# Peptides against a protein of PDB entry 7UQJ: the designs that were tried, part 220

Target 1, 160 residues: chain A of PDB entry 7UQJ
Amino acid sequence: PELYQNFNITPPRGVLFHGPPGTGKTLMARALAASCSSDERKITFFMRKGADILSKWVGEAERQLRLLFEEAKKHQPSIIFFDEIDGLAPVRSSKQEQIHASIVSTLLALMDGMDNRGQVIVIGATNRPDAVDPALRRPGRFDREFYFPLPDVKARFKIL

## One batch from the design tools (peptide; made by RFdiffusion4, then SolubleMPNN)

Design b2_p22_3_s3 (from b2_p22_3, 8 letters changed)
Fold by OpenDDE base, seed 2:
Structure b2_p22_3_s3 (fold): chain B 160 residues (1-160), chain C 160 residues (1-160), chain D 160 residues (1-160), chain A 22 residues (1-22)
Amino acid sequence: as target 1 above (160 residues)
Amino acid sequence: as target 1 above (160 residues)
Amino acid sequence: as target 1 above (160 residues)
Amino acid sequence: ELPEAYRETFEELLAWIRSVHS
């Protein structure tokens, strides 16, 4: 906090993990949450799939996003991990487009509405960074991006 | 088999693996299948995703479940692994609700219809045990539950 | 390349990785891409999920497949990995059937349209080889199949 | 185990998370 407050830098609220599937994006998010958690300071890790937000919560997706961010704020310090975040903004099919646009707009508003003093980090994971709405990739949202390359053969032997 | 037969214990037909995604539920189900398979006794491992049963088998999902259980029975000893089993019972949207209710009822009937003498184990994996129909979690169905916690930092170095 | 050119063998354009989910099909495809990549010869690895092609690209899926193959051709040598390729050809539900049939026909045409001189390998991964359209499994398409058995416990320690 | 190739990314992200959570 102090380091970002002193320099008037909007602390990065979101990080986009992008790269091919099974590169360990989810594992990284979990490992980060586990490593930042101590006995004295437990981080609450929230996880949602982008496709689940759309499919499981038809008509309630916006409310579920609001509740998720409220719960994450209540349980600070926290990490919200959106797996398959590109599933929140699937390409424009007209009727689903209105629903998707509304859900994306809600996510944007929730990310923008996080006070700079909040200890809520948002991690988005995608296999398709190009399918993530550019508005989500702006400063104060998913303003950091990390590419998860295919593990090289050496990394394969360590995941082996 | 013998241990459960001797004590007149209804052998657990189903086990629910629940816990956050990327905790190794699928890997555990696979490892169990592999560990229980010997050269003398090959276990047939069947795998389906809950979402795939709904999306790929619109109007045929019930038939495909029946065929899966018949095939598993034919190839005993067998394991049926349902990944994302909560995808079979997504929250009530009215039209999909009827289809989902029918598919869930079929799965219930198939699990109930397994003779106690059958060597078919059903493993369900979910990230959301609360999103699994309580009827699936009753005795004679998914009556055992295993929580897959987030790997601790130590488990991280072993999964690292 | 040269080995297949010299013998006038239609180079296998496609390889079907089939086997239970989490058997490392994706990991293998990745490891193959990494192993075949050198400092002198970088392989471009493209990845798409079958379900994503259908769900994210409603009405644009054919165009996205064309663009993918064009991009893969532009960035030779390349690997296109289709995860859950059986998600492109879900069983016949009438209305989705027309859309799926069109997408599958486009994929067939794209695989057939790859010149024998192209350095584009297509890897399809499925948990359900029986759910893959037989037309995709013909010579000049996914004409090689590799079964990914459940890792035995020994293989699990090597995948760990 | 995370691939060794992700160690640097992990440490950077860890430092960032700690800084935001501090």
Scores: peptide ipSAE 0.068, ipTM 0.332, DockQ to the pose 0.354; fails the geometry check
Fold by OpenDDE base, seed 3:
Structure b2_p22_3_s3 (fold): chain B 160 residues (1-160), chain C 160 residues (1-160), chain D 160 residues (1-160), chain A 22 residues (1-22)
Amino acid sequence: as target 1 above (160 residues)
Amino acid sequence: as target 1 above (160 residues)
Amino acid sequence: as target 1 above (160 residues)
Amino acid sequence: ELPEAYRETFEELLAWIRSVHS
């Protein structure tokens, strides 16, 4: 808090993890939550899948996002992990696009509406950072991105 | 090879990785493939999803499994990684059950039909080990199981 | 070339560029082609899109891939750049899957069939490295992967 | 366990999370 307050820098609220499936995006998020959790300070970890927000909560997706952020705020310090956040991106079908656009708009508003003093971190994971709405990838939202390379790349770079 | 030959121990052909989602099952499989690959000995890594085998290969799933195992045998040493292998398990709907039973039967036959001298390892990953057909979990098939716990502890790093 | 010849190391034939759209994957591929091209040694740059291979070349996609590799071999040293290579991945429709499987199989065979002495480099670009068939991502194929982060991430890490 | 390759990323993220949560 102090460092970000002193520089009037809006602390990044969101981190986008992106990379191939099975590169440890979800593992990293869980490990971060566990490592930041102490006996004195439990971190509450919320996990949602982008596809589940759309498919399970048909017509209630926006409300469920609001409830999730409210619950995360209530249980601060917290981490909200959106797995497959690209699943919130509009599919090229018009009816889904309207629903997705509304959900993305809601998520944008929720991320913007978090107080800078809020101890809620949002982690998005995707295999398709390009399918994530660029508005979500702006400062004050998912403004940090971390790549999860295939382990083969570093291992092969040593072997090559 | 030599160590397994000397003890007349049938080398495990299959390993089941199981645990909650985002515990690094796929990451471990990839890391193992990378770490076992050297300049002199490249490991070929095949990845398939259980759900994809069913949904994508409707009517061809058995053939695709056969082709996969043939290709893995041709490119020895190799690892076949089945992600969401529980997706090959029958859903409680009769028509899917017949298809699933046939696919599982094919996978069983393919795992049994691998020569002990074959350098093909099969890794299955699941969040639901109980949904994996018990026949797949027998000796000579997925006869080793590794649990991937949630990282409740400080993140530990290994150089794989 | 010389360094790879001396160590009998199979030079990587394929490089996978992956990352968000607009991160410069195509730009990098073009820049590499330009930088490796001298007055004495022109590099021939072939560009194809994965989606175009499927949609434009319906029923001829395999033949067009063969022709592309033949032409690239004829015009060595060369770079084949597959943009949106994940577009060669099966879509969840059965008819496309058979076509895609056949196309991927053809691409695998073409990448395997390149002589180690061939001065043909294949660069695949994708936003979805996970949609790229794992068989393409093996040693001797797209066995190197490069991540293209959003420039904003490194810049923001300096600014944060 | 995380790959060693992620140590730096993890430590940076951890520091950030701690800074936001503090």
Scores: peptide ipSAE 0.085, ipTM 0.392, DockQ to the pose 0.277; fails the geometry check
Fold by OpenDDE base, seed 5:
Structure b2_p22_3_s3 (fold): chain B 160 residues (1-160), chain C 160 residues (1-160), chain D 160 residues (1-160), chain A 22 residues (1-22)
Amino acid sequence: as target 1 above (160 residues)
Amino acid sequence: as target 1 above (160 residues)
Amino acid sequence: as target 1 above (160 residues)
Amino acid sequence: ELPEAYRETFEELLAWIRSVHS
C-alpha cells in the first residue's frame, strides 16, 4: 500500500488474465488465493462466471454484482475472480444490448467505487481480451493484463 | 499397447478429469497433448465444450460428434478433449430430454465403436462427475477418472 | 503434398493461425510463402484482410472471394492468407447479419469446392478464434489451427 | 499445479496481491 501512495500510483485493483482456454488462468487465480491465505490471514475467494451472472440472474445481474462487491469488502482481504468475463462485459455493441451495457456500467462503477484502501482485488479471466469492454481495461480497473501462453512455445496445433 | 494386452487390461480409451473449476483439467489435457507431440509424432488435439456442442449445433450435435471422431481417427494419434462434458452428457433425466439422451447415445456408440487399435484418446473434463451419465463411465469408455484437487496453500509448479 | 497422398490423408486445405496480436501470424505466413518459393517453383501469395474485404467491397465481397480463389487456382501453387479472418467470418449472429452470413457461406463453398488436387493453401489469421464461424473450422476447411504464443513464455504484463 | 513457466508471473502477482492486501 505505502509504496503506491508514495509514488502517487493508484494501486492496481484489477488484473486481467487472458489467453487460450486451458492455459491455467483459473488455476492461477486459485493458486494465488491459496498462497495468500495464511492461518492468520484468510483471503476470501469469490468466483463467478460471466455467462452465469447473465444467464442465472436475468434482471438481477447488476444487483448480484453489487452484492458480490459488498460481500468481498465485508470479507476483505478478498479476491473476486470473474471467469469468462467477456461473457459479462462484452464490448458495448452499438444497437440492442441495453442489458449488457448496464451490467458493464455497473461493473465499471463498482470497480471505480472501490476505495484505494480496500483490500479487494479483482481478477478477470478471458479467452478474448478484445471482447472485453475497453473501459474495464483502464487504470483503476483492470489496469494490468497477464497473458497465459500455451505451455509449449511450440505452435500447438489446436486441431479442432 | 502391448503392456495393456499382456495384463488383459483394455487400454483406457477415455479418461475423465473431474474436480472443482480452475484446478487445471484443461491445462493438463493441453499439456498432455503437447508433451506427447514430438516432431516425429504430432498428436492432433481436438477440443470441444459440452455446452457448445449442444447450443451451437442444435439438431447437428450428433453429426458433429460423428465428424469429430472420424476426424480424430483420420488424424491419429489424436486426443479428443471434451471440456464441461456434463453439458453434453447429463444424467438421463426421466422426463423431457430426448435430445440429450440421443447425444449421449451417440457418444456412447462412438466410444464403443473405436477399435482398440485406434490411437484416439478421449478426455472428458467436468466439475460434476455425478452429472455425467454413468453409462459413459463404464469400461471401454471413460474407464479412468482423475481427480483434480484444489491447490494446496502453496502453489505447486510443474515443469511441463 | 506427396506425403498426404501416400497416406490417403486429405491434405489440410486451410490452417487457422490464432493468438494475440503481434505474435507473428502474418510474419509466419509470409515466411512460409517465402520458404516454399524457390527459383523453380514460385508460390503466389495472396494476402487479404478480413475487414478490408467487407469494407472496400461492399456488395462485391463474395465476388472478390470467388475471384481470389480463381486467381489462386490459376497461379498455383499458391497461398491465400486472410489476416483478421474474424472480420470476414464472424460467428453467425442469429438476426440481422445476412451480409456476413452470405460472405461466410461463399467462403465455405469456395473452400469446399477446392479440389483435393489443387495446390492452393488457405491460411486464416485471427486474434479471436472463437469469433470465427465454427463451420469454417471443420475438416476440409480450416482443419488445422496453430496457436501463436507470445515469444516470451514469461507471462508478459501488459501494463496498460 | 501450475507450469514452471508461470512461476515468475505467479510470484509477481503474489507480491502485488500481498501489497494490496497489506
Scores: peptide ipSAE 0.097, ipTM 0.399, DockQ to the pose 0.254; fails the geometry check

Design b2_p22_3_s3 (from b2_p22_3, 8 letters changed)
Fold by OpenDDE base, seed 1:
Structure b2_p22_3_s3 (fold): chain B 160 residues (1-160), chain C 160 residues (1-160), chain D 160 residues (1-160), chain A 22 residues (1-22)
Amino acid sequence: as target 1 above (160 residues)
Amino acid sequence: as target 1 above (160 residues)
Amino acid sequence: as target 1 above (160 residues)
Amino acid sequence: ELPEAYRETFEELLAWIRSVHS
């Protein structure tokens, strides 16, 4: 924390997992959450699907995002994992703007409003990084990106 | 290609993966895509979820399907994978017809309109093959079906 | 069956799998279904996603739930697996009540209406047990709960 | 493989399912 402040560097808060579906993004996010949890330091793992936030929370998606971030802050250290984040924060278009603009702006504001000392990490997973609003991919938001390649054929035979 | 033409046989363009959820349909589709990709011949893999096409593309689902097939054609050899295709093309009923009829008819037309020489394969995955419009299961569409049984207990302990 | 009747004990009909997403709830439900299936006694496995029931079956979700339970009864021994059940039966609120009240009430009635001698097991999976209507977590419904912890780091390195 | 951590849960669930399906 202090090192980032001294250099006027926005600390990485968000990480974008991108890659083909079922490359283990969701599994990795969980792997991280479990690996970072100890008996002494339990990490609270929050997961939401982008499409679920839109569909389950019609007209309240913004509120549910706020509540999620508040709950994550309350239960820090915590990880918020957005699966299929491209469903929540698609690239702005005139038609998507009416449905998603408020949600995107809310998510941006929530990510920007995180305290640099807060122990809340946000992981977004997408199959389509180019379908995620570029504003989310800026410093202080999803400022780290990890590509999840298709497992090589040999790796697949171990997963099969 | 030529062998199918000589016998007036519609080449298999679509394959339906069906079976209980998480039997590896999505993983198999990706496994196929990666296994068929070489350094010399990269297969482009397109994936869509049936429910996502409906929800994300309200009023534009048909257009997005057209764009997907055009993009797949542009990037051939390619695989289009529809996960949860029963969400996109449910069996027609009077109530589902208003919501899904245009999408189903568009998908039918796109599958029918594929060039026999086109190197675009369509994979549909469903947990409910009987909930997929039978018109999609005809020759020239999803004319191959693969059942994904639950892995036996012994197989499951190797996949985890 | 008889032992439960003699003690006036409601037999467990439903089991709630809860835990972080991709902890294997869906995989476990399938593992159970396969492990309980023999060549002589095949268990029919029905799977639905909570969000899919809402979105795919707009205005018919209740009917589709009824049909699902009827089909499960017809094909007993059977397992009904609701993935993301928190999407189907969220905790009642004034706003969620308009969208979900009928579905929740229907699911409650269907679970209550199961014959104690019926060989239909219901498995609900959620990442948010506290977001599931507490009425579903009562005896005769989802009266067993299993927490799916994040697989330990060692288990993950085998899945990766 | 089900994580070894799920073995106990799996066995309990399996026993329960068998009891309900019996």
Scores: peptide ipSAE 0.019, ipTM 0.318, DockQ to the pose 0.246; fails the geometry check

Design b2_p22_3_s4 (from b2_p22_3, 9 letters changed)
Fold by OpenDDE base, seed 5:
Structure b2_p22_3_s4 (fold): chain B 160 residues (1-160), chain C 160 residues (1-160), chain D 160 residues (1-160), chain A 22 residues (1-22)
Amino acid sequence: as target 1 above (160 residues)
Amino acid sequence: as target 1 above (160 residues)
Amino acid sequence: as target 1 above (160 residues)
Amino acid sequence: MVPEAYQETLDELLAWIRAVHA
């Protein structure tokens, strides 16, 4: 409430950072988490890589997602950052359908189950927004999208 | 020359970006590539993930590295960015020794073989600089190292 | 002299880069090193992480600092970059007092012992300037401080 | 450092994060 109240904006459940690899999606998510963390109010930042969840937690990815959201809720205000979310929640393609579908379904349910009054932000980062299941990009989930363009070559020069 | 002339900088053969994950290593590499690219002189940015080279190019990683360096030379001025280079060139540990040793040896040779007059910069990014083969961190290779710290929680708050 | 002469600035013994992590402190340090390095005059860039010096060189951190400064002097013009210097030279807190105090004392002595005519610049980077021993922030040591704000979201984009 | 080209994105993100953390 207060975090969203202070900004006078409807609490987004999720934001999708998308853009070419190395455009600062993960940095931005971290910068945001740090920016939201005061000495009085530390934001707990949970980072997971989509590919890591799939590879390290073979058969437990759903459970690990549930635990992650529970932990984030317990330690709110929190940011859950899914780096390479296209690795976790790919578009429903036939060959890896069941496991991916289950993980996507779990993530959908977890995002839908987030109390709108909760101080948990979910950030997904992808190089391929079109490789993310469209169901995750619906209102109440990753309903905000931020494009991280390849920094214009000119824009890059100005930061040096 | 000109990229390095514009910066009045001796062309480093290699730069190691290291720091916690999501500190903007890849973003910075991209930002540098863009900053060095003008409308008149586009820098060609080659990005590879260490783990991807190992996993996607099983048995061809050396050849792919050679091709990458040749392509970078052909399209100079160029930046070769190895993201997660600790995945490509880990410290020589016994169990995966031969394949990793071969890739490391190839990368060493390629970096050593870069003409000092070439407009090719190699950027390696790692979360674990100590997991990168020390041979890569020698002068004429990744002889420059950049740490990317976790963004301070306070600083994160000011951007909010 | 010349490196400092080219900048028309009194040779600072040390500059403290401070600001939120991921604000480009390390990048700037290296960009500076690179910018100061010509084909005719290569700047030798020495990078150390404060935490790495403490952890890797348990009982030898002082010796390693001495060797680092000697090597930098031998290869001048040089930049010594201490990333996360707050990890090397924390404010004197009771529990790790003796080892940290010794390292801080050594670093103070090394910075004080730098000939003002030497072409060695010391750059310390910290996310927590207040966590750096105030003795290091005195004139003739890290006597210049550069705040790396979270680049204003606009400013950050210009550097890319 | 985030490039200026991301400033709008970062501003929006910051606004969004501020809103979420408010």
Scores: peptide ipSAE 0.029, ipTM 0.397, DockQ to the pose 0.264; fails the geometry check
Fold by OpenDDE base, seed 2:
Structure b2_p22_3_s4 (fold): chain B 160 residues (1-160), chain C 160 residues (1-160), chain D 160 residues (1-160), chain A 22 residues (1-22)
Amino acid sequence: as target 1 above (160 residues)
Amino acid sequence: as target 1 above (160 residues)
Amino acid sequence: as target 1 above (160 residues)
Amino acid sequence: MVPEAYQETLDELLAWIRAVHA
């Protein structure tokens, strides 16, 4: 907190993990959550799949996103991990805009609405960063990106 | 078989694996199938994803479930593993009832219709046991539940 | 390349990995890509999920397939891996024909359109080879098939 | 323990998380 406050820099609220499927994006998110958790300081890890939010909550996805962020704030320090975030928030210019527009707008508003003192990190994972709405990739949202290259066979068998 | 027959106990037909995503539910189901298989006694393992049954078999999901159970019975001893079973059989009280009602009803009937002498085990995996229709969680169906806690980082990298 | 040219044999353009879920089909595809890549010769690996192509690109799936194959050709030597290809190209005789017919037709045309000198390999993975349109399993398409049996527990925990 | 190939990324992410949560 102090470091970002001292420099008047908006702390990054979201990080985008991108790279081929099965490169350990979800594992990394879990590993980070576990590594940051101690007996003295537990991080609450929330995980959702973008496609699941759309499919399982037809007509209530926006409400479920709000509840998720409220719960994450209540249980801070917390991590919200969105797997397949490209399924949740596709590029607005696509014909899928109408079905996803309200969900995307809600997610944008929720990310923008996070107070700078809040200890909620959002991790989005995708295999297609360019399929994610560019509005989500702006400062104060998913403003950091980490590429997950294909591991070699040995590295993958060590992760798996 | 004999042990359950001797005590007049309905053998559990279904087991629900529940816990956070990436806790190894699918892996455990596979490991169980492999461990129970020998050269002398092979277990046939059927795996379906709940969302895939809905999406890949629009209008024929019920028939495909019937065929799956028939095939499993034909190839007994067998395991049917449903990944993301909450996608296949959500809570009936949800607005999703209409789209899933016939599928849920079919699955219920198939589980109820399994003769107690049949060597077909059904494993359902979910990240949200409370999102599964309670009717599936009754005796003679998914009446055993196993929780998969989040592994620590070391344990996760050992399972993965 | 040379070996197939010398014998006037149409090189297999596609290989179907089939077997139970979690048997390492995706891992094997990645491992093959990694093993064939050197500093001198990098293989570009493209991965798509059949269900994702259908769900994420409603009404543009055909265009996205074309773009994928064009990109793969541009970045040859390349591998296109389709996970859950049975979701993309189900059996034509199913009632799902209408929703998938144009996508299947596009995929067929793209596979047929690959010049024999092109260094693009297509790997399809499925848990249900018999659910894949037989037209895809013909010579010049997915004309090689590899079965992935269930690994034993030890092997699975070594892969995972 | 993450694969060596991701250790640097993990360390960077951990540092970032600690900074955001501090």
Scores: peptide ipSAE 0.028, ipTM 0.310, DockQ to the pose 0.264; fails the geometry check
Fold by OpenDDE base, seed 3:
Structure b2_p22_3_s4 (fold): chain B 160 residues (1-160), chain C 160 residues (1-160), chain D 160 residues (1-160), chain A 22 residues (1-22)
Amino acid sequence: as target 1 above (160 residues)
Amino acid sequence: as target 1 above (160 residues)
Amino acid sequence: as target 1 above (160 residues)
Amino acid sequence: MVPEAYQETLDELLAWIRAVHA
């Protein structure tokens, strides 16, 4: 906080993990949560799947997102991890557009509504970063991106 | 191989990776595939999701499994990785029992049909090992199990 | 190699297998070695117990480690498997600290001294990952860890 | 533990998290 305040730098809120499936995106998020938790400071880790929010909470996805962010704020410092975030906030396509647009708009508002003092980090994971609404990838939202490459078969050939 | 032959030890064919989501099961499987590959010996890595096989291949799941195992045998040495294998071979419950029973039976037969000389390894990953049909967890199938814990917070802080 | 170079990813040298006793850590390591071995390319598998290196080779543990790594390099591609690695490289505690510190320092140097071209993989297995010196769990060393749960007692009974 | 491949990313992310949580 202090270093970011001194330089008028908005601390990043959101990180997008992207890359092929099984590259360790979720593992990294859990690892970060674990590594940031001390005996003195426990980080609360919230995990949700984007597809689960849409499928399990049809018509309540926006409310569930709000509750998730409220709970994360209540239990700060916290990490919210959205696995398969492209399932939650797809790029606007066809007939389901209105529901998806509402959910995306809610997520945008929740990320924007986090004041700079909040100790809530949001991590999104996707296999398809281009399937995530570009509005989520702007400053103050998922403004950092980390690529998780396939552990290359060739690259591991140098290990063996 | 030779050491296992000398001791009448059937080399393990199947490994079950189990543990909470995002513990690196898929990453490990990819890691193993890549580590076992050399410039002289490339391991072919096949990845399938259990839920995808059921949902995308309704009525053809058995055929897709056969094709997968044939392709893996053709490209041996190979690893078949089933992510979310509990989605493919759930413990027998309710009205979908017949479809699931057929798929499980097919997978059992495919694993059993791999003669001891085949260089095909099958890795199943699940968050719910108790949701996997016990028949898959017998010798010659997923006869080895590996748990992927949550990255312990305390353990990582000692590393960092 | 190429993909790891392109992404500035150091190829993993060391893998830590951790989990309760009898979870198949040793068996997995052997299975990996066997699976990576072909008729054209045999992987040499070296197995040592950490406690055995300390107890059997009192005053020569460092030399035995050097010889092991030299032999593994000579017979590459190879896997060095340390079972009970917490017995070899315990977290620094009490009066035995000097001997343990020397052995840990030697193992660190040996792992660091493996140039990226060496086809030697080191697998450590422990029941107590927190009892392993954190210095071993840094990049270029045991930089990957895999947890091995107890195969659920019920699952083992169906395997047996 | 993250794969070594991600250690640099982990360290960067940890530094970031520490900065956000400080």
Scores: peptide ipSAE 0.033, ipTM 0.393, DockQ to the pose 0.332; fails the geometry check

Design b2_p22_3_s4 (from b2_p22_3, 9 letters changed)
Fold by OpenDDE base, seed 4:
Structure b2_p22_3_s4 (fold): chain B 160 residues (1-160), chain C 160 residues (1-160), chain D 160 residues (1-160), chain A 22 residues (1-22)
Amino acid sequence: as target 1 above (160 residues)
Amino acid sequence: as target 1 above (160 residues)
Amino acid sequence: as target 1 above (160 residues)
Amino acid sequence: MVPEAYQETLDELLAWIRAVHA
């Protein structure tokens, strides 16, 4: 409470992990879930892929998102991790754009509809933060971004 | 020389990283590539996804695999990382099985055809080691397997 | 044999993973342990933390190190992973310096005492390679260093 | 276990999570 009160910042409900493939975004999300879990308090971790959401029929994808958020709320404290969240936005077809728009709209509504007291954190991961709908990156949604850079391969292995 | 000599282990051409999603398989592969790189010796890191290989026409997928291995050989020392290598084996259609068989056969031939003197390491990553063609898991191919356990997460990851 | 031969690399007895916190050092160590395991050859992985070693009474810490190396030898091929190996060197008190010196001395002796034919690999991880006793970083000990760079922290945490 | 390069990020995220859950 106090940190966000002092900064007059609404606590983020969502965190965007972004960076090149294989930079540990998914691992970090799991580690967060692990680290937040104690013997006294177990965090429920839900994982979905953006591509898997999009591969479903729009109405079914929306229903599945709603059910996911309901289940996360039911099992709070919880983390919802969306891997490859940029996979919700396929570039190709007008139908896919409409499908995207509907699914993203549902996700936006679900993130906005999370009660401020809900112990549900949403983590998105993407290799392409610019491919994530800007509306998802607004306050109350994915309002924090963590860049996962490539381990700088300029790792001077000093063989001393 | 001496590590593998002392271990009396034939150096694997291929290493299979397996374990649940988000256990850092891809990160590990990148870190290995980085770790093998020095100022004097840069390791070239090639990454492909199994699903991306399979999404191409069989002849083009085979050509792309051949080109990948040729490029890896040209830029040796190199690491070829196949993310989601189990994605080469889609369960569904007889055509997909034939496509799988052809692509896997090409990969087998490329792994077998790697000159023992070649400074090309192949790393496969899967969440489902049992879905990887057993022929890929034989000596001279992916003959070493690394399990990436879930971080001992007293966190109940309910994959629900 | 051949990979390291072709690389003209003397097999380390010890490998130091160094880099900022979160760079995948511990993950890498686990992955290496897993990668060295096959159905025919299981690698035993032992993990300890530097802080946990230091939190014990000196004589017990030394005994535990000896037992660890004995157990690793008994279960060879094995990997001993020391996470936070710099945690053996607390900055504060003269007593801690003496404790550190004794524990480090024991570790040095154990690493030196590993028969060249022993199939025991030691991996240390630290965020502070300069806080690791230089004696540990000498040939026959942690003679290879792997830098796990910060993923280029030009991670704009855009608090948007 | 997160790669240690992300431990600072993890700690920051944990601090954030604690702040969100508080």
Scores: peptide ipSAE 0.021, ipTM 0.343, DockQ to the pose 0.252; fails the geometry check

